Peptides against a protein of PDB entry 5B16. Designs and how they scored, part 27

Target 1, 136 residues: chain A of PDB entry 5B16
Amino acid sequence: TPSRINHNERLEFLGDAVVEFLTSVHLYYLFPSLEEGGLATYRTAIVQNQHLAMLAKKLELDRFMLYAHGPDLCRESDLRHAMANCFEALIGAVYLEGSLEEAKQLFGRLLFNDPDLREVWLNYPLHPLQLQEPNT
Target 2, 136 residues: chain A of PDB entry 5B16 as posed
Amino acid sequence: TPSRINHNERLEFLGDAVVEFLTSVHLYYLFPSLEEGGLATYRTAIVQNQHLAMLAKKLELDRFMLYAHGPDLCRESDLRHAMANCFQALIGAVYLEGSLEEAKQLFGRLLFNDPDLREVWLNYPLHPLQLQEPNT

## One batch from the design tools (peptide; aimed at target 1 A45 F112)

Design b2_p21_2_s3 (made by RFdiffusion4, then SolubleMPNN; its pose is not in this set)
Fold by OpenDDE base, seed 3:
Structure b2_p21_2_s3 (fold): chain B 136 residues (1-136), chain A 21 residues (1-21)
Amino acid sequence: as target 1 above (136 residues)
Amino acid sequence: SAAEEALAKLEELIRKKYEER
């Protein structure tokens, strides 16, 4: 069986794709008149390590990382990268063991603290995933 | 940073969508 490390790396690989996909889909449907360059800019901003680390902090993954890997995380940049990876692994796990809709909901809830913005991101316009999985 | 500016612009755009719904 694969080591725990290998498993986490595989989850990160999957989660990275899921985060990028979800971000792309939401941006594409929310802004039908936005040019590709703009879409790409916003996607990059959302999925970059610094931002994902911020999202991870909302889940208090920083406390977990310091507990589990403190000695190896001597720099803030190292912690941010590790947190981003951990966040990707989490999203990957949610997708793998749950559903894409569940991953979407979790990601969206973390993206915006403002419930109004969150509602728009997740629900306006009607999202294709909601149509496909209305009961999830 | 450029990323922070982009995120701020994004929130502004989403806010406009909220107001228009």
Scores: peptide ipSAE 0.670, ipTM 0.951, DockQ to the pose 0.889
OpenDDE base, seeds 1, 2, 4, 5: peptide ipSAE 0.667, 0.664, 0.659, 0.663; ipTM 0.949, 0.949, 0.949, 0.949

Design b2_p21_2_s4 (made by RFdiffusion4, then SolubleMPNN; its pose is not in this set)
Fold by OpenDDE base, seed 2:
Structure b2_p21_2_s4 (fold): chain B 136 residues (1-136), chain A 21 residues (1-21)
Amino acid sequence: as target 1 above (136 residues)
Amino acid sequence: SRAEQALAELEARVRALYEQR
């Protein structure tokens, strides 16, 4: 069996794709007249480490990271990157153990503090084709 | 930053969509 570290890295790999996919799909439907460059700009802003770390902080992953890995995270940039990775791993785990829908709900809930904006983000039409979920 | 500006603009645009519903 893979080590816990390897497992987290694999989850991060999966979560990265899920986060980017969800972001892309929602942006695509929210802004049907927005050119690709604009879509890409928003996507980049949403999925960059700084923003994902902020989302991670809402889940208090910073406290977890400092508790578990404090000595190795003395640099702000290191902590930010680790938090972003941990967030991706979490999304990957939610997707893996739950569903894409559950990952979408969690991600959307964190993206906006305003529940009205959450509603808009989450309830716009999505692509009818769903990613195949691995059997767990 | 550019990213922060993009996020703010995104939020404003989403809010506009909400108000237009």
Scores: peptide ipSAE 0.697, ipTM 0.955, DockQ to the pose 0.883
OpenDDE base, seeds 1, 3, 4, 5: peptide ipSAE 0.693, 0.694, 0.691, 0.692; ipTM 0.955, 0.955, 0.955, 0.955

Design b2_p21_3 (made by RFdiffusion4)
Pose (drawn by RFdiffusion4):
Structure b2_p21_3 (pose): chain A 136 residues (1-136), chain P 21 residues (1-21)
Amino acid sequence: as target 2 above (136 residues)
Amino acid sequence: EEEEYEERLEKIQEWLDELAE
């Protein structure tokens, strides 16, 4: 009778929605002209596990992860996938303890390497229907 | 400032297109 609640699958399950939300909102506000197609395309291009793993390497998560040796089969696939999932678990935990803004800042800073692109991603403009009318 | 913002946004869009490919 093993314990499954001691995993990061809980914070991965949360991080999945966290990363999905951040990508959806940022890709929504930064492109008020783009339809659902491009939004889903960019979103599915970002939430990809390989991309989330390479993005996870920027945090050196492979050095801090508790990845144990398997029975016999242990390829790069298991390691990188573990990084991808553990990253979601990390941002889920940051979303939980720290505010949602801290998840925005984390995922935003981790996405674009150029600091000049982060200022746009993090500071998304208001909706066009809100932009025309300042008050109401 | 508006031109710099549009240029940065185009760069983000181009980078996202490359990522989508």

Design b2_p21_3_s1 (made by RFdiffusion4, then SolubleMPNN; from b2_p21_3, 9 letters changed)
Fold by OpenDDE base, seed 3:
Structure b2_p21_3_s1 (fold): chain B 136 residues (1-136), chain A 21 residues (1-21)
Amino acid sequence: as target 1 above (136 residues)
Amino acid sequence: KEEERRRLLEKIRELLDKLAA
């Protein structure tokens, strides 16, 4: 059987794909006039280690990392990278044990502190031609 | 609703621009 470390690495692998997929889908539908280059730029910005580490900090994973891996994390950049990986593993676990919808909700809650922005992000259109927005 | 949604989308884009900088 795989060690706990190997299991976490596998969860990280899965979580990385889930985060990138969710980000891609939301950007695609929320910004229908944005060119591919812009979509790619925003996706990179959202899933970069520095940003994911900030999201991880909202879950107080920094305290966990310092407690469990303090001796191995002497540099701030190393801590950010480790936190980003831990965040990906968490999302992977949520998807694995729950659903893509649950991962979507968790990710959205962390992406935006503003509840109005969060609602817009989470409530993306399924198809531009199937949805008619209110004229208000 | 549409105008409010547009405003909020613009705010999201502003935040994304900051992340991408």
Scores: peptide ipSAE 0.684, ipTM 0.945, DockQ to the pose 0.888
OpenDDE base, seeds 1, 2, 4, 5: peptide ipSAE 0.239, 0.674, 0.680, 0.675; ipTM 0.781, 0.947, 0.947, 0.946

Design b2_p21_3_s2 (made by RFdiffusion4, then SolubleMPNN; from b2_p21_3, 12 letters changed)
Fold by OpenDDE base, seed 4:
Structure b2_p21_3_s2 (fold): chain B 136 residues (1-136), chain A 21 residues (1-21)
Amino acid sequence: as target 1 above (136 residues)
Amino acid sequence: SKERLEELRKKILEELEKLAK
């Protein structure tokens, strides 16, 4: 039986993959004319620690982290990194205990404050050349 | 509409560009 620490790290591992996957898929479908370089650039931007930490802050994970690990997170950079990891663990947990769809919805809700952008991100129309692509 | 969708796609890219900077 793994410790909570090990479990959390494992969830981070899983969540990292889920976030990466969801980001990749949504970018791919939403921007069919965007070249690989652009896709990669925007994916990196979305999944980078500073951005994930920002998303985590929307869930008030900063308060959680400071409460649970305050003494170890006295630096902003440390907190940001921890928040990003925590966010990944959360997504991993949602995927593990729920579904990819639930993870998708949660992630999408946090990505955009604008409901119209959120709607398009989550419910992008398929390009004709993408119709044969596997479903998420 | 198609135009609205393109507009929203553009706005999404703009948001992502901010992140990429």
Scores: peptide ipSAE 0.660, ipTM 0.944, DockQ to the pose 0.827
OpenDDE base, seeds 1, 2, 3, 5: peptide ipSAE 0.659, 0.652, 0.661, 0.649; ipTM 0.944, 0.943, 0.943, 0.941; seed 3 fails the geometry check

Design b2_p21_3_s3 (made by RFdiffusion4, then SolubleMPNN; from b2_p21_3, 12 letters changed)
Fold by OpenDDE base, seed 3:
Structure b2_p21_3_s3 (fold): chain B 136 residues (1-136), chain A 21 residues (1-21)
Amino acid sequence: as target 1 above (136 residues)
Amino acid sequence: SAARREELLARIRALLDELAA
């Protein structure tokens, strides 16, 4: 369709925001006693290129990247950066073509191999103190 | 249970600490 966006850089831009948002929301609800500095530290850790590249590897995007862009990825840091960008583009595409919920589910599934941790992350039940907050 | 949730949150926290190190 004419309105379909498939340019990777644009999808990456969108995906970056989606990953940032999802991470922020889940951290906020999961750790109600954690101050802003701690939340920001964990968010940075989750969305950093090295970590996103690890998530991308679970989807075998490394094989894809080497196939499509091998000559441009001679250094490990270049591959990591490219994989992180590709992962963001993928999340952006999932959000765009599907929904925020679908992006959330995919992201959460990749974040934790342990199904119990995954469930806690994805469902993030409200803490009793959060229930008392009007804007929570 | 609440106790189980706190245990799982602690494990998540530990993983996040590793990422942030």
Scores: peptide ipSAE 0.690, ipTM 0.950, DockQ to the pose 0.832
OpenDDE base, seeds 1, 2, 4, 5: peptide ipSAE 0.689, 0.676, 0.688, 0.684; ipTM 0.950, 0.949, 0.950, 0.950

Design b2_p21_3_s4 (made by RFdiffusion4, then SolubleMPNN; from b2_p21_3, 10 letters changed)
Fold by OpenDDE base, seed 1:
Structure b2_p21_3_s4 (fold): chain B 136 residues (1-136), chain A 21 residues (1-21)
Amino acid sequence: as target 1 above (136 residues)
Amino acid sequence: DEARRQELLEKILELLEELAK
């Protein structure tokens, strides 16, 4: 049986892919006129450790990390990295135990504090002009 | 309605631009 650490690493691996996928899909549909370079830039910005750590803080994972690993996380960069990994593991677990939809909802809820922006992010129907004027 | 959505999308883009700095 894998250790708890190994299991978490596997969840991180899965969660990383889920976060990447969700981010990609939402950006793609929300911004049909945005070029690939822009899409990639904003995706990187969303999934970077610093940002994921901020999202993790909203879930008070920092308190959890300090409780469990306080002495080993004295450096801000170490804590940020650990929080980002923990966040990925959480998303991975939500996907694994629940569904992609649940992962999407959780991620979207954390991405935006403004409920109007959150709703736009989570509800990404095809723009009428995408059907009428395809860019590809 | 669509105008409002576009406004919100622009706000999202602004937030993303800030993250990308």
Scores: peptide ipSAE 0.686, ipTM 0.951, DockQ to the pose 0.887
OpenDDE base, seeds 2, 3, 4, 5: peptide ipSAE 0.173, 0.689, 0.685, 0.681; ipTM 0.775, 0.950, 0.951, 0.951; seed 3 fails the geometry check

Design b2_p21_4 (made by RFdiffusion4)
Pose (drawn by RFdiffusion4):
Structure b2_p21_4 (pose): chain A 136 residues (1-136), chain P 21 residues (1-21)
Amino acid sequence: as target 2 above (136 residues)
Amino acid sequence: EEEELEERLERIQEWLDELAE
């Protein structure tokens, strides 16, 4: 009778929705002209596990992760995929303890390497229907 | 400032297109 609640699958399950939300909102506001197609395309291109793993390496998560040796089969696939999941667990935990803005800052800073692109991603403009009318 | 913002947004769009490919 093993314990499955001691994993990061909980914070991964939360992080999945966290990353999905951040990508959805940012890709929504930063492109008020783009339809659902491009939005889903960019989103599915970002939420990809391989991309999330390479993005996870920027945090050196492979050095801080509790990845144990398997029975016999242990390829790069298991390691990178573990990084990908563990990253979502991390951003889920940051979303939980810290505010949502801290998840926005984390994922935003981790996405674009150029600091000049982060200022746009983090500071998304208001909706066009809100832009025309300042008050109401 | 407006032109610099548009240029940065275009770069983000180009980078996202490359990522989508």

Design b2_p21_4_s1 (made by RFdiffusion4, then SolubleMPNN; from b2_p21_4, 13 letters changed)
Fold by OpenDDE base, seed 4:
Structure b2_p21_4_s1 (fold): chain B 136 residues (1-136), chain A 21 residues (1-21)
Amino acid sequence: as target 1 above (136 residues)
Amino acid sequence: SAKRREELLAKIKALLEELAK
């Protein structure tokens, strides 16, 4: 039986993949004319530690992290990194215990504060040239 | 509308551009 720490690391591993996958899929469908380089750039921007930490803050994970790991997180950069990892673990857990759809919804809600933008992100129409692509 | 959607997409793109800086 893995330790709780190991479990969190495993969840982080899974969550990292889920976040990247969801990001990739949504970018792919939202911007059908955007070249791979642009897609990759946006994906990197979305999944980078700084941004994930911002998303984590919306869930008040900063307060959680300081409560649970305060002595080890005296530096802002350390806190940011830890928050990003924790966020990934959270998404991993949501996927594992729930579904990809639930992870998608949570991620989308956090990505955009503007409900209109959120709606576009979450409910993208399929481009005619993408209709043959698998439903993700 | 399609036009509204395009506007929203443009806003998303703008946000992503800023995030990518």
Scores: peptide ipSAE 0.671, ipTM 0.946, DockQ to the pose 0.876
OpenDDE base, seeds 1, 2, 3, 5: peptide ipSAE 0.670, 0.670, 0.670, 0.667; ipTM 0.946, 0.946, 0.946, 0.945

Design b2_p21_4_s2 (made by RFdiffusion4, then SolubleMPNN; from b2_p21_4, 13 letters changed)
Fold by OpenDDE base, seed 3:
Structure b2_p21_4_s2 (fold): chain B 136 residues (1-136), chain A 21 residues (1-21)
Amino acid sequence: as target 1 above (136 residues)
Amino acid sequence: AAERRQALLEKIRALLDQLAA
């Protein structure tokens, strides 16, 4: 059987894809007039290590990481990278053990502290013009 | 309302702009 480290890396791999997908879908529906370049820019911003680490901190994963791997995380950049990886692994686990919907809800809840913004992000109604989009 | 939603979307976009900076 794979080691605990290998298992975590596999979850990270899965979580990375889930975060990327959820981010892409929400941006696509929320900003129907935004060009691909803008969508890509925002996606990169959302899924970058610095931001994911910040989301991880809301779950107090920083305390966990320092407890488990403190000596290996002496640099801020190392901690940030580890936090981002841990967050991805968590999302991967939520998707694996639960559902995409559960991953979506968790991710959205962390993205926005403002409940009104959170509601808009999570419940993205289709824009009238999006109903006319071709299936491409 | 549509206007309410649009205002909230603009706030989201502002936050995203900050992240992208």
Scores: peptide ipSAE 0.686, ipTM 0.947, DockQ to the pose 0.858
OpenDDE base, seeds 1, 2, 4, 5: peptide ipSAE 0.686, 0.676, 0.686, 0.680; ipTM 0.947, 0.946, 0.947, 0.946

Design b2_p21_4_s3 (made by RFdiffusion4, then SolubleMPNN; from b2_p21_4, 12 letters changed)
Fold by OpenDDE base, seed 4:
Structure b2_p21_4_s3 (fold): chain B 136 residues (1-136), chain A 21 residues (1-21)
Amino acid sequence: as target 1 above (136 residues)
Amino acid sequence: DEARRQELLQRILELLEQLAA
């Protein structure tokens, strides 16, 4: 329905911002010696549709999308784009209904299959700027 | 320890570089 479509688009909008924010924060704190260009490059790499679609596939959203929208998603590129959008909407929903922490945990679990890498990603030391702005 | 953490961070960077390629 149009209402549900609008709702999903709004969640996607929110989720896009959350994914961008989480990625930025983690990169910033984990790699204090990384220049802005590197931070931006890696952020782009993480949040690009192709990568988000890969993360979505880990949740088997591809099967969901094919079930719900199969006739409209026959092309791989269309499916990938839709999966990325769906992933953003999911993160947006998790943030909205839960918390930023829950979104962070979910995102981190999906980013890395290696649990050691997940731990490092999710558990970064306090940064001086974080002390100044603990809620950012 | 810190050495292990740095190793893991480097591995993360390598993965990110692969994504960015």
Scores: peptide ipSAE 0.693, ipTM 0.953, DockQ to the pose 0.904
OpenDDE base, seeds 1, 2, 3, 5: peptide ipSAE 0.689, 0.690, 0.694, 0.685; ipTM 0.952, 0.953, 0.951, 0.952; seed 3 fails the geometry check

Design b2_p21_4_s4 (made by RFdiffusion4, then SolubleMPNN; from b2_p21_4, 11 letters changed)
Fold by OpenDDE base, seed 4:
Structure b2_p21_4_s4 (fold): chain B 136 residues (1-136), chain A 21 residues (1-21)
Amino acid sequence: as target 1 above (136 residues)
Amino acid sequence: DEKRRKELLEKIRKYLDELAK
């Protein structure tokens, strides 16, 4: 239905911003000596459709997408794009109905299967120059 | 502890480097 499509697109819009923001914040704190260009490069890498689709696969969104939209997603590139959008919509929904913290936790869990890496990503020590930064 | 954290950060960096290729 048009209303559902519109709602999903709106969630995607919101989720895109949330993913971008969370990624930016964590990179900023994790790599205090990395120049802006490097930060931007990593951010782009994390939020690119191909990577988000990989994260989406961990939630079995590929199976969902094929079930719901199989005939339209025969190409892998189409599937990746759709999965990435769906992932963003999901994050948007989590943020909308939950909180930024919940979105952060979910995103972090999906980014790293290794709990040690996940811990570093989620719970980083603040650099002295970063202590003055406002809470996110 | 700090050494361990640095090692983990390096692993994260390597992961990101691969994504950025």
Scores: peptide ipSAE 0.679, ipTM 0.949, DockQ to the pose 0.892
OpenDDE base, seeds 1, 2, 3, 5: peptide ipSAE 0.675, 0.675, 0.677, 0.670; ipTM 0.948, 0.948, 0.949, 0.947

Design b2_p21_5_s1 (made by RFdiffusion4, then SolubleMPNN; its pose is not in this set)
Fold by OpenDDE base, seed 1:
Structure b2_p21_5_s1 (fold): chain B 136 residues (1-136), chain A 21 residues (1-21)
Amino acid sequence: as target 1 above (136 residues)
Amino acid sequence: SAAEAALQELRERLAALYKAR
């Protein structure tokens, strides 16, 4: 259905922004002395299609994509791209129907299998010099 | 890849933060 396709693309658009925002905010607070270039490097690595597709595999989206869109996903790169888009749409939907906090929690749980790293990512302390900045 | 290296570095830095708390 064309309407469903448009809806998914819109969710992808929203999800892309949410993923980018969450990643940026967490990196900013976690590494107060890291220059912009370093922050951007980590952000790029986190949000690039290859990585998001890997996160999507944790949700078994690969099997879903092959079942639903197999004929359109003959190439590995096409599947990866589609999975990344689907992941963004999923995050967008979680934000839209739930909250930013729920999107944050889901994204963080998928980002790190190590619970210690996950805890640091999700529950980052604010640097004293950052306390005057907006609580985001 | 460069991205994989960056992710690994990120994990190491987070681990260091965890230990330092």
Scores: peptide ipSAE 0.700, ipTM 0.956, DockQ to the pose 0.918
OpenDDE base, seeds 2, 3, 4, 5: peptide ipSAE 0.698, 0.699, 0.699, 0.694; ipTM 0.955, 0.955, 0.956, 0.955

Design b2_p21_5_s2 (made by RFdiffusion4, then SolubleMPNN; its pose is not in this set)
Fold by OpenDDE base, seed 2:
Structure b2_p21_5_s2 (fold): chain B 136 residues (1-136), chain A 21 residues (1-21)
Amino acid sequence: as target 1 above (136 residues)
Amino acid sequence: SEAEKALEELRELLEKKYKER
């Protein structure tokens, strides 16, 4: 039986992929005319540890981290990194125990406090120009 | 930061899309 630490690391591994995938998909459909560099810029911004840590804070994961690992998280950067990893593990768990849709909804709710922006992010129509793209 | 700027730009783009709906 794997240790709890190993399990969390595995969930983080999965969650990292889910977060990046969801981000990529949404950006791709939302901005059909945006070049790869632009897409990558937004993706990087969204999935950076700093940003994910901010999202984690909305879930009060910082309190959890301090409770569980307080003495080991003396640096802000360490806490941020740990929170980001924990957030990824959480998303991984949501995907694993639930579905990609549930992960998508949770992630979207955290990404935007503004319900209008959230709606656009989560509910986008297929752009006409994307109809010419291959099913890749 | 550059990341924060990018996020702000993203929000602005989404706002525009919302208004266009």
Scores: peptide ipSAE 0.655, ipTM 0.948, DockQ to the pose 0.875
OpenDDE base, seeds 1, 3, 4, 5: peptide ipSAE 0.654, 0.655, 0.654, 0.653; ipTM 0.948, 0.948, 0.948, 0.948

Design b2_p21_5_s3 (made by RFdiffusion4, then SolubleMPNN; its pose is not in this set)
Fold by OpenDDE base, seed 3:
Structure b2_p21_5_s3 (fold): chain B 136 residues (1-136), chain A 21 residues (1-21)
Amino acid sequence: as target 1 above (136 residues)
Amino acid sequence: SEAEEALKELEELVKKLYKER
């Protein structure tokens, strides 16, 4: 049986890939005329530790981290890095135990505070299945 | 930072898409 740390690191590894994938797919479809350089720039901004840590804060993971690892997180940069890793592990767990769709929904909800922007991110452009069902 | 600026730009782009719908 792997240690707790090993388990979290494995989930983090998986979550990193899921976040990268979801970000890439959404950017690709949302901006069909955007050059690769622009796509890469936005992806980098979305998946970097500072941003993921901000998303983690929305889930109050900072409180969790301070509770569990406070003595080891005396520096702000250390906390950000730890929060980003924890966020990746969470997304990895959601994907593993749930589905890619669930991970997509959670990630999208956190990316934008504005519900209208969330809708665009998650649903634009229409998927072929959505074209068959006009209730979207 | 460059990342923060990119995120702001992204939000504006998504906002434009919303308005175009």
Scores: peptide ipSAE 0.626, ipTM 0.941, DockQ to the pose 0.911
OpenDDE base, seeds 1, 2, 4, 5: peptide ipSAE 0.609, 0.618, 0.616, 0.618; ipTM 0.937, 0.941, 0.941, 0.941

Design b2_p21_5_s4 (made by RFdiffusion4, then SolubleMPNN; its pose is not in this set)
Fold by OpenDDE base, seed 4:
Structure b2_p21_5_s4 (fold): chain B 136 residues (1-136), chain A 21 residues (1-21)
Amino acid sequence: as target 1 above (136 residues)
Amino acid sequence: SAAEEALKKLEERLRKLYEQR
């Protein structure tokens, strides 16, 4: 039986793929004329640990991490990495227990505080893919 | 940082898409 740590690492593994996939798909459809290098640049910026840690902070995972692992997370870099990993595990869990759509919605909601940008990210122009996986 | 600049540019591009919808 895998340890709790192993379970979390497995979820992290899954979540990492989900985050990267969602990011890639959205960027691909949002910017049809953008070259691969530009797409990769945006993806890297979105999925890197520092950014994911910032997203995790919106969910107050920093408080959780400090409470649960405070003695081991005295350095900001350690906390950042841990938060990013935890965020990935969370997304992985949402995908696993829920759906890709739920993971998409959660991730999108956290990516942008501006509702206009959030709407574009989530809805435009992903219509073709949305038709393939209807919410009904 | 480079990543922060990229994210800023992304938001700007998304804003333009929003206005053009």
Scores: peptide ipSAE 0.684, ipTM 0.954, DockQ to the pose 0.881
OpenDDE base, seeds 1, 2, 3, 5: peptide ipSAE 0.683, 0.681, 0.683, 0.679; ipTM 0.954, 0.953, 0.954, 0.953

Design b2_p21_6 (made by RFdiffusion4)
Pose (drawn by RFdiffusion4):
Structure b2_p21_6 (pose): chain A 136 residues (1-136), chain P 21 residues (1-21)
Amino acid sequence: as target 2 above (136 residues)
Amino acid sequence: SLLERVQEELDKIVEEHEESE
């Protein structure tokens, strides 16, 4: 009778929705002209596990992760995939303890390497229907 | 503009995503 609640699968389950939300909102507001197709395309291109693993490496998560040696089979696939999942667990935990804005800042800073692109991603404009009318 | 550069970077991520399939 093992304990499954001691994993990061809980915070991964949360982080999945967190990353999905951040990507969806940012890709929504930064492109008020783009339809659903491009939005889903960019989103699915970002939420990809390989991309999330390479993006996780920027936090050196492979050095701080509790990855144990397997029975015999232990390729790069398990390691990188573990990084991908553990990253979602991390941003899920940041979303939980810290505010949602801290998840926005974390994922936003981790996405674009150029600091000049982050200022746009983090500071998304209002909706065009809100832009025309300042008050209501 | 900076928004065009964001879109170009996103297009690169899409290209890498299609290649990975």

Design b2_p21_6_s1 (made by RFdiffusion4, then SolubleMPNN; from b2_p21_6, 12 letters changed)
Fold by OpenDDE base, seed 1:
Structure b2_p21_6_s1 (fold): chain B 136 residues (1-136), chain A 21 residues (1-21)
Amino acid sequence: as target 1 above (136 residues)
Amino acid sequence: SKMDKLLEYLDKLVEEYRASL
């Protein structure tokens, strides 16, 4: 049987793909006239470790990491990297044990504190703003 | 508009990312 560490690494692998996919899909539909380079730029900014670590902090994963691995995470960069990985593992687990929809909802909810932005993000692609709010 | 707000937010994320490199 794989170790807990190995299992987490596998979940990170899965979660990384899920985060990448969800981000790509939403950006694609949100910005139908944006060129590939622009889409990729936004995607990179959304999924980069520093940002994912910020999202992880909203779940208080920093406290969890310090509790479990405090002595090994003295450097801020190490903590951010670990938090980002843990966040990916969490998304992977939500997808694995739940569904893509549940992963989408959780990720979208964490991406934005602003309810307007959250609504815009989560409504795509099923309910484009061009249909719901044509003057936005 | 909500879309304008989203674009502004994403642009800020890009700036923060570039600044971190």
Scores: peptide ipSAE 0.684, ipTM 0.951, DockQ to the pose 0.784
OpenDDE base, seeds 2, 3, 4, 5: peptide ipSAE 0.680, 0.677, 0.678, 0.678; ipTM 0.950, 0.950, 0.951, 0.951

